# Peptides against a protein of PDB entry 1LOE: the designs that were tried, part 5

Target 1, 181 residues: chain A of PDB entry 1LOE
Amino acid sequence: TETTSFSITKFGPDQQNLIFQGDGYTTKERLTLTKAVRNTVGRALYSSPIHIWDSKTGNVANFVTSFTFVIDAPNSYNVADGFTFFIAPVDTKPQTGGGYLGVFNSKDYDKTSQTVAVEFDTFYNTAWDPSNGDRHIGIDVNSIKSINTKSWKLQNGKEANVVIAFNAATNVLTVSLTYPN
Target 2, 181 residues: chain A of PDB entry 1LOE as posed
Amino acid sequence: TETTSFSITKFGPDQQNLIFQGDGYTTKERLTLTKAVRNTVGRALYSSPIHIWDSKTGNVANFVTSFTFVIDAPNSYNVADGFTFFIAPVDTKPQTGGGYLGVFNSKDYDKTSQTVAVEFDTFYNTAWDPSNGDRHIGIDVNSIKSINTKSWALQNGKEANVVIAFNAATNVLTVSLTYPN

## One batch from the design tools (peptide; aimed at target 1 P49 S55)

Design b2_p18_7_s1 (made by RFdiffusion4, then SolubleMPNN; from b2_p18_7, 6 letters changed)
Fold by OpenDDE base, seed 1:
Structure b2_p18_7_s1 (fold): chain B 181 residues (1-181), chain A 18 residues (1-18)
Amino acid sequence: as target 1 above (181 residues)
Amino acid sequence: PILPDYVRLGFSATTSAV
């Protein structure tokens, strides 16, 4: 049987060139992060770096971004592993696959990661995910173990609109997800 | 601070045997 695919069908207002990593690729219609095969990692980076913090002045640059994603799963009760929107060093490379979503390498806090992410997690990993087993949105700071989570009801094959606000002074992310009718 | 001065934004997804 085929496996789950993750796609970004609409990007934010900024038309950024993309740096593809792993199995990520684009068509006219969408950015496809994974192929219909198991054990893949696919990533895409906006090519333009963002000056998020000025170490000389202490000034920070907050941002708000939006995108639309689609999960296409052959079996809606068997969906792995998920995808993330992340903020990372400019030279970031794919990290551990599977439940680590290609972004992290540990459930323990690792300051050297220097990565903040919003995860849209479709698979329950006993070692770090919320004990209720729900699919969830998570806020990840230097660890795949989220500092905060919210249950999320997957609508298979439907476009989800996401808005993410980042406060660089506090490293706090605010996330909203809606399925437009 | 957690993040470096300059960062990139991106998307990542994975598949595996369920």
Scores: peptide ipSAE 0.753, ipTM 0.953, DockQ to the pose 0.661
OpenDDE base, seeds 2, 3, 4, 5: peptide ipSAE 0.724, 0.672, 0.739, 0.745; ipTM 0.940, 0.927, 0.949, 0.948; seed 2 fails the geometry check

Design b2_p18_7_s2 (made by RFdiffusion4, then SolubleMPNN; from b2_p18_7, 6 letters changed)
Fold by OpenDDE base, seed 1:
Structure b2_p18_7_s2 (fold): chain B 181 residues (1-181), chain A 18 residues (1-18)
Amino acid sequence: as target 1 above (181 residues)
Amino acid sequence: PILPDYVRLGFSATTSEV
């Protein structure tokens, strides 16, 4: 029985080499983070580090990035677990799978994580997700429990265009998602 | 600050039994 797969079909204008982690791999014109199998974690990192903060001067570097992703679910009512864009230490490795999206290990704030993420969460986890049970976009700071969320309607099998801006002074992410037709 | 001086950007996805 097939399960949900997650893919990136378009990267930002700066095409960088990728570091593959877990089950992530590439084919022509597509980065596949997960195959249609259960209990997988797939990640891909841009190989070039970003100098986000200068500890000597206090200067910060903001950025804007964009990408296109596709979720292919055999059953649109049963889609687990989700997809994230994240910012993490250069030596970051896959973290807990399932509802932790391979990025976090706790719903409690953990400053040692040093990770900020945008989650596109397709599965409701009672312990930390918004109580309305909606699929949602979330902003995560050192925890899988989002500091802010917005309901999001998944369009199964369609390309979603995403733009993310990061403010390094506040550690706040802004996100836009559109389904062009 | 939350993040270290140098970071990497990335994508992650997971699947599990529903």
Scores: peptide ipSAE 0.759, ipTM 0.958, DockQ to the pose 0.661
OpenDDE base, seeds 2, 3, 4, 5: peptide ipSAE 0.735, 0.667, 0.752, 0.755; ipTM 0.946, 0.927, 0.955, 0.957

Design b2_p18_7_s3 (made by RFdiffusion4, then SolubleMPNN; from b2_p18_7, 6 letters changed)
Fold by OpenDDE base, seed 5:
Structure b2_p18_7_s3 (fold): chain B 181 residues (1-181), chain A 18 residues (1-18)
Amino acid sequence: as target 1 above (181 residues)
Amino acid sequence: NILPDYVRLGFSATTSAV
C-alpha cells in the first residue's frame, strides 16, 4: 500500500554535508526524508554546528536559510504526518514519530528539549493542532503544540519554496512559503 | 535561553499507519 513521501529538492544555496538519521538519504542532490512506507522517521542534519549563542560573551549568530520541498501523496485528502525544519542540540537524535514529527515527545512545554521547529503539518491531531483542522505551518518551541500557526494549502507533488530567518537575540523565527507558477 | 550554545539545523519527516 502506497503512502506519503517527503523530499527536499533544494536544501540551502550550496551543497551541504549531511548527517542522515532514520530513513533519510540523498540521491543526486535530492534529500528523501521518507519513502512510501508506513511508520517511519527520516531526518537529515547539516553537519556543521552553528555557534548560535555564546554564553560567555553574549554574542549571537543569526541566520537565513532556504529550501524547496515536495510532498508526494497517493491521496491528497489524507496526508500524514508532515515535516519540519528544526534547530536542536548538536547531538540531537530522532524523537517520537507520527504526529510528533520525529522532533518532539510532548505537547507540554519541555525546556530540556532545547528545540525550535517550523512544522509543515499535513495531519490533524486533535490533542494539540488548531481546531479548524486545516493543514498549517506552525512555530514550535520545546513542544509539538505550536505557539503560532497559519493555514496552508498543500499542493500535492509541487515544489514549495521556503525561506526561514532566525534572530538568535530575540528567538524570533519568520517563515515564507510560496508555490511558484 | 531556549537553545544551547551550539546547534544543528535539520529536517525531519514522519509517516504513520494512516
Scores: peptide ipSAE 0.751, ipTM 0.951, DockQ to the pose 0.653
OpenDDE base, seeds 1, 2, 3, 4: peptide ipSAE 0.749, 0.722, 0.649, 0.740; ipTM 0.952, 0.939, 0.920, 0.949; seed 2 fails the geometry check

Design b2_p18_7_s4 (made by RFdiffusion4, then SolubleMPNN; from b2_p18_7, 5 letters changed)
Fold by OpenDDE base, seed 1:
Structure b2_p18_7_s4 (fold): chain B 181 residues (1-181), chain A 18 residues (1-18)
Amino acid sequence: as target 1 above (181 residues)
Amino acid sequence: PILPENVRLGFSATTSAV
């Protein structure tokens, strides 16, 4: 293996059809977002849109989702760039690669992005990442610069179980990550 | 609101020359 790959091995209970973007693809065993090659962007969208809030009634749709991902890095000390779960407009397309994780284009707040994300960031970008240089989980709102972060220790090649809850009224994400194995 | 009324959920990952 020449470089890091990112995969999802388990989806939530409501498996949906996927829209693949960039280099993302699926096998019977897993969803592979990136192959072990450099300078790639891979994305996969659930095909079914979610009506997350209603402009007429003001009602909102909260949700909880779960998945399992694996990072396979040939060198655990050099892992780039990261993995992201995101909520975006229905016509969303791959954005800037590298440290922008294919989801954002700037560290400056951009309301036109209309995107909220949970990043599992494996590479330290001095321009916007927490100064301690730790790999981290971040909550991103219209910017690659997280509004909140928590240090996270990557276990290379092991399945990480993730649970994400979204409150549409407040746009607050709650994240848990565990390595059961 | 930050998000539009209708959204899609997704996953993304990137690699670089690092």
Scores: peptide ipSAE 0.761, ipTM 0.955, DockQ to the pose 0.667
OpenDDE base, seeds 2, 3, 4, 5: peptide ipSAE 0.709, 0.691, 0.758, 0.760; ipTM 0.935, 0.930, 0.953, 0.954

## One batch from the design tools (peptide; aimed at target 1 A44 D72 F83)

Design b2_p19_1_s2 (made by RFdiffusion4, then SolubleMPNN; its pose is not in this set)
Fold by OpenDDE base, seed 4:
Structure b2_p19_1_s2 (fold): chain B 181 residues (1-181), chain A 19 residues (1-19)
Amino acid sequence: as target 1 above (181 residues)
Amino acid sequence: GNVRIGFSASGSSRVDIVS
């Protein structure tokens, strides 16, 4: 089984390997996703498509990716809405904003979405989020309603290190998040 | 099949991917 690894280096204003959508842009060695206005969407895609499965054999590749993010809000107790790392069809376009994070349009399972996302969700949406109301990491498959979640404590303005790995043999997606400082 | 990977955010807080 093929293994594909992704590592993100520091960003620059002349980034040529990204497709920016909505409010997304790069500056000062950062990829900034948000305009910080409710219901607007910012996205950035890696321009090179990734071959993730063999159409003839059906074999799915392993992959691993890591990145560091910062969420910065004036009030750490009132933060919306979060972000996702997502995998989607090559022609993917921004979807519904707000609690849908620009990636999905429904809490109902929609196989035509063909989108898998790891969400870092800072806002409790009663209709689909875990009932405990915690900020959380979620795995989303064709729906904003996560198939699995884990509570996560946001550290406002701090760098969080994330590793996302998929093992094709076991069909297990692993997400780890740490605040080193 | 081919896919693209990326990041997406919405809302009133700033989200940066820094590395």
Scores: peptide ipSAE 0.749, ipTM 0.968, DockQ to the pose 0.826
OpenDDE base, seeds 1, 2, 3, 5: peptide ipSAE 0.749, 0.731, 0.747, 0.744; ipTM 0.967, 0.965, 0.967, 0.967; seed 1 fails the geometry check

Design b2_p19_2 (made by RFdiffusion4)
Pose (drawn by RFdiffusion4):
Structure b2_p19_2 (pose): chain A 181 residues (1-181), chain P 19 residues (1-19)
Amino acid sequence: as target 2 above (181 residues)
Amino acid sequence: ANLPEKVRVGFSASSSLPM
């Protein structure tokens, strides 16, 4: 049995238990992944590796993560590219920016990727996004093309509370985001 | 998913337009 847990309710200026990659930094008690600036990537990882499954027993971990996040755009129309919570190898480095969300490099399945991410996508990329053109939440496994999506209406500058849970018994990954009110 | 036994978790964001 192995458990890993943590909580950070207010981020400080020297959050030594995070690894920052790209433009990721903490400011005014928040984790800032990108400032409202063009063509940039920011990533932050919890510093401890987490044991998510075991080859000797074949057991896989149950887990829950929750967080509040804000997307703050200049207006409701010109908004790119989005935000991900991801599970990647211990040595993960930033991948392609733009619509690939710093996490993937292809629309095709890439076995060497070894990452699954839940995306909160604010920009329709004709090549791989749901053709309806809506902003959406997706589950991505080794590809920027989501295996599953749900349209989501962004509330600019507002706090969204999200819970992602994995039940090892069913292999169900559930994602909930709620806007207050 | 074909994840290794030990992984890291994190957040990523990208912006081709301001956000």

Design b2_p19_2_s1 (made by RFdiffusion4, then SolubleMPNN; from b2_p19_2, 5 letters changed)
Fold by OpenDDE base, seed 3:
Structure b2_p19_2_s1 (fold): chain B 181 residues (1-181), chain A 19 residues (1-19)
Amino acid sequence: as target 1 above (181 residues)
Amino acid sequence: PDLPDYVRIGFSASSSLPM
């Protein structure tokens, strides 16, 4: 079975293994996707395509990814939409619709998008987000409307550790978020 | 399946705040 692994411990200005889209950029060894100042989208893709499905054998790849993120959102009313880790076709392009985290453009299920995302959503969109209004982690399949969500208490400015794992045999995606400090 | 044989992975964010 084929295995692809990569690790980025810091982000440089000339990060050759990333494709930047929209307003995404690196600064101070951090990947900055967007800021809560205007209507904007920022993305960064790992440059190498990943073989995740083998149509000949029917095999689906397992994967594990881990990353650390910081969100600065000292209040709940003047916040950006959040961010996602996502999987999409190789020619994926940023989506500009507000509230769609740059990956979707509808709350309707659209299989043609072929996009799966784990969202870390900091803005309550009445039209599709959980009614409790909590910041949340969501699993999005071909739609900004998550198939599953869990409330997430943001620790402002603190580093969060995330692990996302997919088990192909069980078709289960697991998301873990912790604040070590 | 929902995904093609080959994909790219990455991060994406947006802000819907007015300009």
Scores: peptide ipSAE 0.615, ipTM 0.885, DockQ to the pose 0.667
OpenDDE base, seeds 1, 2, 4, 5: peptide ipSAE 0.584, 0.570, 0.591, 0.599; ipTM 0.868, 0.868, 0.874, 0.874

Design b2_p19_2_s2 (made by RFdiffusion4, then SolubleMPNN; from b2_p19_2, 5 letters changed)
Fold by OpenDDE base, seed 4:
Structure b2_p19_2_s2 (fold): chain B 181 residues (1-181), chain A 19 residues (1-19)
Amino acid sequence: as target 1 above (181 residues)
Amino acid sequence: PDLPEYVRIGFSATSSLPM
């Protein structure tokens, strides 16, 4: 099986391999997806398509990606709506904002979405989020309603190091998050 | 999951409150 690896270290205004959507942009070494205002959606895609599986051979790719993100909210007690890493069709466009994180349009499973996301959800939506109301990491498959979640404590303004790995042999998606600083 | 053979990877964020 083929392995695809990504390591996100720095961004810049001269970045040539990003497709910006909505309010997403880069300045210096930072990729900024949203400003601290209401009703915004920001996305950034890696421009190169990724071959994740082959219908002729049945082979499924492994992948590992790592990145660092920062959520810097003016009020740490009122943080909405969240941040996501996602995999989607090559022609993907921003989807519903707010609690749908710009990635999905429904809490019901929609195979036509063809989108998988790892959400870092900072806002509790009673209609689909875990009932404990915790901020959480979620794995989303064709729906904003996560198939699996884990409570996560946001450290406002701090860099979170994330590693996401998919093992095709075991069909396991692993997400790790650390705050080293 | 029901993914196409070729995909793009990206990041997304939304704000309904200041974020």
Scores: peptide ipSAE 0.667, ipTM 0.907, DockQ to the pose 0.883
OpenDDE base, seeds 1, 2, 3, 5: peptide ipSAE 0.642, 0.638, 0.654, 0.651; ipTM 0.894, 0.891, 0.898, 0.901

Design b2_p19_2_s3 (made by RFdiffusion4, then SolubleMPNN; from b2_p19_2, 6 letters changed)
Fold by OpenDDE base, seed 3:
Structure b2_p19_2_s3 (fold): chain B 181 residues (1-181), chain A 19 residues (1-19)
Amino acid sequence: as target 1 above (181 residues)
Amino acid sequence: PDLPDYVRIGFSATSSLPM
């Protein structure tokens, strides 16, 4: 069984195992993807390709990812779009277009993107987001229009712990978000 | 499957606020 694992407890200025795209950068040991000040896209990729599908055997990898994030959004009227954890082809490039979180470029399903994302969406886009307007967690498969969503109550400036797990046998992706304090 | 054999993982964010 092939296994790939990595851990980054702090982000350095010369983080060699990350590929920064757009305006993404590290500062004070934190990964900063974007700021809610202008039209911007920021991404950071783990530099090593990950083998998740074996076309010869048909095996799909299980995976577990955990991370901590902070969003500073004291109000809802001047808020950025949110962020994603995503899985994409090795040559993935940042996508422009507000509301697409830098990962997608359409609300239409596009299998050619070969991209799966877990979104933590802080901005309501009427064209594709849940009609209740809640900030939400979404699972996105080849489209910014989530296949499933769950309302998420953002705690401004607080650290959120996230665990994302995929069970290949059941084809189930689970996302958990907690605020420990 | 929807994904290729090899992928990269990462984080992405945008702000669509006026420039």
Scores: peptide ipSAE 0.636, ipTM 0.892, DockQ to the pose 0.663
OpenDDE base, seeds 1, 2, 4, 5: peptide ipSAE 0.602, 0.626, 0.614, 0.618; ipTM 0.876, 0.888, 0.884, 0.885

Design b2_p19_2_s4 (made by RFdiffusion4, then SolubleMPNN; from b2_p19_2, 5 letters changed)
Fold by OpenDDE base, seed 3:
Structure b2_p19_2_s4 (fold): chain B 181 residues (1-181), chain A 19 residues (1-19)
Amino acid sequence: as target 1 above (181 residues)
Amino acid sequence: ADLPDYVRIGFSATSSLPM
């Protein structure tokens, strides 16, 4: 088997190992995907394709990713949609449907999208989000309608540490979010 | 698996607020 690893501690203006899509950009060493000021989609992809499945051997890759994010949302009545960490085909393109976090375009399951996302959702969409209306973390498989969710209490402007791990043997994806401060 | 052999990973966000 093979192993691929990478680390980005600072995001530069000419980040060669990222593919920016939509309004995604870097500023002051941070990756900014979108702002809650208008209808926007912003994405950034790691430029190198990742080999996660070997159709000949049947081997599926394990992976672990960690990142830190900040969301500035001092109130809940005027807030953007949130963001995702996602895995998609190499030719993936931003999706423009509102509330779909730039990754999906339907609440219906669509296996052809071949996309898995971990959403950090700050906006309640009645049509597909958990009925309690909580901000939440969700696991999205080929649909914006999460297969599993967990309520998440956003700490405005604070750095959240996230670890996402996939165990291929058990087919379990785990998400950990903590606020160290 | 429901994924292709090769994928890209990344981040995506939207704001659906009116322009």
Scores: peptide ipSAE 0.637, ipTM 0.892, DockQ to the pose 0.673
OpenDDE base, seeds 1, 2, 4, 5: peptide ipSAE 0.613, 0.612, 0.626, 0.613; ipTM 0.878, 0.875, 0.885, 0.878; seed 2 fails the geometry check

Design b2_p19_4_s1 (made by RFdiffusion4, then SolubleMPNN; its pose is not in this set)
Fold by OpenDDE base, seed 5:
Structure b2_p19_4_s1 (fold): chain B 181 residues (1-181), chain A 19 residues (1-19)
Amino acid sequence: as target 1 above (181 residues)
Amino acid sequence: GYKRIGFSATSNNSEYSLV
């Protein structure tokens, strides 16, 4: 089975393999999606598309990716809106901001989105987020309303190491997050 | 088919970055 692997460890001002969208940019070995300003969206795409499905054979590819993210909020109690890893059509553009995380436009299932995301959601939206109000990791398929969520305790300003893997044989997407510091 | 992978963040008061 075909496997696509990504290891995201370094960024620089001359990054050649990324497409920046919205307010996203690189500097000082960091990819900054958004600064701490109101109503902004920042995205970065890998410039090379991935072959996730073979139309001739019907085979679906595995993939694994790892990265480290940091959220810097003014305090641990006011953190908006969120961060996502996503897989979308090659011509994907920023979508609705705020609670839609720049990736989706509806809480209703919309197959035309053709987008899967792993959200690291720091802000509670009553209309679709888990009722316990916890910050959470979610798996989103064609909707900002997650098909599955798990509570997650944000450590403000700390590096979070993430591994995301998809096993095509089992149709299982796994997400791990650790704070090693 | 082909897809692109990426990262997205939205902000009202917080900085989201990858390192």
Scores: peptide ipSAE 0.783, ipTM 0.973, DockQ to the pose 0.878
OpenDDE base, seeds 1, 2, 3, 4: peptide ipSAE 0.746, 0.729, 0.756, 0.609; ipTM 0.967, 0.965, 0.969, 0.934

Design b2_p19_4_s2 (made by RFdiffusion4, then SolubleMPNN; its pose is not in this set)
Fold by OpenDDE base, seed 5:
Structure b2_p19_4_s2 (fold): chain B 181 residues (1-181), chain A 19 residues (1-19)
Amino acid sequence: as target 1 above (181 residues)
Amino acid sequence: GYKRIGFSATSNNSAYSLV
């Protein structure tokens, strides 16, 4: 089984391997998805498609990726709406904003979405989020309603180091988030 | 098949970025 591993670092103004959508853009050493303004969606795709599975054998590839994200909120008690890593069809475009994180359009399972996401959700949506109201990491499959979640504590303005790994043999997606020090 | 990976964020009052 093939494995793809990559680290996402050193963004710059001359990025040629990214497709920017919505309000997303790069500056020196930073990819900004959104500014702290209302009703915006920002996305960035890797321009090169990923070979997820072999059409002849049906084998699914493993992958491991690492990245660091930062949330800068003017008020730590009200942080909206959220951030996500996702895998989608090659022609994917920004979807519904707000609580749908620009990736989904429904809380109902929609197989036509063909999208898997790891959400880092900072805003509680009563209709689909865990009832405890905690900020959380979620695994989303063809729906904004996560199939699994785990509470996490946001450290506003701090770098969060993330590792996401998929094991095709076990069909397990692993997510880790660490704040340094 | 082939797919693209990416990042997305939505904002009402907060900035989301990668470094």
Scores: peptide ipSAE 0.790, ipTM 0.974, DockQ to the pose 0.862
OpenDDE base, seeds 1, 2, 3, 4: peptide ipSAE 0.789, 0.752, 0.776, 0.766; ipTM 0.973, 0.968, 0.972, 0.970

Design b2_p19_4_s3 (made by RFdiffusion4, then SolubleMPNN; its pose is not in this set)
Fold by OpenDDE base, seed 5:
Structure b2_p19_4_s3 (fold): chain B 181 residues (1-181), chain A 19 residues (1-19)
Amino acid sequence: as target 1 above (181 residues)
Amino acid sequence: GYKRIGFSATSNNAEYSLV
């Protein structure tokens, strides 16, 4: 089974392997998806497509990736809207903003989306988020309404280390988040 | 098939970044 392994560590102003969408951009050491500005969407795609399955053999690829993200908000109790890692069609464009995180358009399952996302959701949307109101990590398949969630405590302004792994043999997606220090 | 991976964020009051 094919395995794709990559880590995302450094960004620069002349980043050649990214496609920027919306308000996303890079500086010397940072990929900034959005500034703290109302009603904005920012995205960045890896320019090279990933071979997720082989049409001839039917084999599905494994993958593992790691990255570090930071959320900077004016306070810790009101933070909107959220951050996602996603896998989408090669011609993907920014989708609905706000609670849809720029990757989905509906809470209803839409197979035409062909999008899987891991959300790091900082804002509670009554219509689809877990009823406990907690900030959470979610796995989204063709819908902003997660198929699985876990409560997560945001540490405002701190670096969160994330590891995401997919095992094709077991069809299990694993997400790990750690705050060092 | 082929797909692209990426990151997305939406904001009203927060900066979302990768480092």
Scores: peptide ipSAE 0.787, ipTM 0.973, DockQ to the pose 0.862
OpenDDE base, seeds 1, 2, 3, 4: peptide ipSAE 0.786, 0.767, 0.777, 0.786; ipTM 0.973, 0.971, 0.972, 0.973

Design b2_p19_4_s4 (made by RFdiffusion4, then SolubleMPNN; its pose is not in this set)
Fold by OpenDDE base, seed 1:
Structure b2_p19_4_s4 (fold): chain B 181 residues (1-181), chain A 19 residues (1-19)
Amino acid sequence: as target 1 above (181 residues)
Amino acid sequence: GYKRIGFSATSNSSAFSLV
């Protein structure tokens, strides 16, 4: 089974391998998806598509990726809306903003979305988020309503190291988030 | 089939970045 592995470690002003969407842009060593202003969506896609499904065998590829993100909230009690890592159709464009994280358009399952996301959700949306109201990591399949979630404590302004791995044989997606001391 | 990998963030009050 094919495995696609990549890590994201640095960014620059001349980022040839990214497609910027919405308000996303790069500066020296940073990809800024959004600033702390309301009603904004920022996205960045890897320009090269990935091969996740073999049409001959029907096999789905494994993948593993790592990256580091930072959330800078001027007010720690007002953090919205969230951040996602996602896999979508090659022609994907920004979707609904706010609680839909620019990736989905509905809380109802929509197979035509063809999108899987790992959300790092900082804002509680009553209609679909876990009832405990915690900030959380979620796995989203064709819907903003996660199929599984885990509470996550945001450390404002700190670098979060993330590893995401998919095992095709077991159909298990694993997410690891750590804040180094 | 082929897909694209990406990052997305939405803001009402917070900045989201990758480093």
Scores: peptide ipSAE 0.720, ipTM 0.961, DockQ to the pose 0.870
OpenDDE base, seeds 2, 3, 4, 5: peptide ipSAE 0.693, 0.713, 0.707, 0.720; ipTM 0.956, 0.961, 0.959, 0.961

Design b2_p19_7_s1 (made by RFdiffusion4, then SolubleMPNN; its pose is not in this set)
Fold by OpenDDE base, seed 5:
Structure b2_p19_7_s1 (fold): chain B 181 residues (1-181), chain A 19 residues (1-19)
Amino acid sequence: as target 1 above (181 residues)
Amino acid sequence: GYKRIGFSATSNNSEISLV
């Protein structure tokens, strides 16, 4: 089974391997998806498509990636809307903003989306988010309504180290988030 | 068989970035 693994580091103004969408842009050593203003959507895609499924054998590839993100809000109490890692069709474009995180358009399962996402959701949307109102990590399959969630305590302005791994043999997606000391 | 991976963020008040 094929395995894809990579880490994301050292963004710059001359990134040739990224497709910027919406408000996304790069500066020295930083990819900024959104600025601290209202109603913004920012995305960045890796320009090279990945081969995740073999059409002849039906085999699915393993996948491991790591990255570091920062959410910098005015305060720890009022933070909207969230950050997402996603895998989507090659021609994917920004979708609905706000609580849909620029990745989905519905809380109903929509197979035509063909999108899987890991959300780091800072804003509670009553219609689909966990009822406890906690900020959370979620796994989303063709819907903004997560199939699984875990409460997550945001450390405002701090770097969060993330590892996402998919094991094709077990069909298990693992997400870890750590704030360094 | 082919997909693109990426990052997305939405905001009303927060700067969200990767480093």
Scores: peptide ipSAE 0.769, ipTM 0.971, DockQ to the pose 0.863
OpenDDE base, seeds 1, 2, 3, 4: peptide ipSAE 0.768, 0.760, 0.768, 0.761; ipTM 0.971, 0.970, 0.971, 0.970

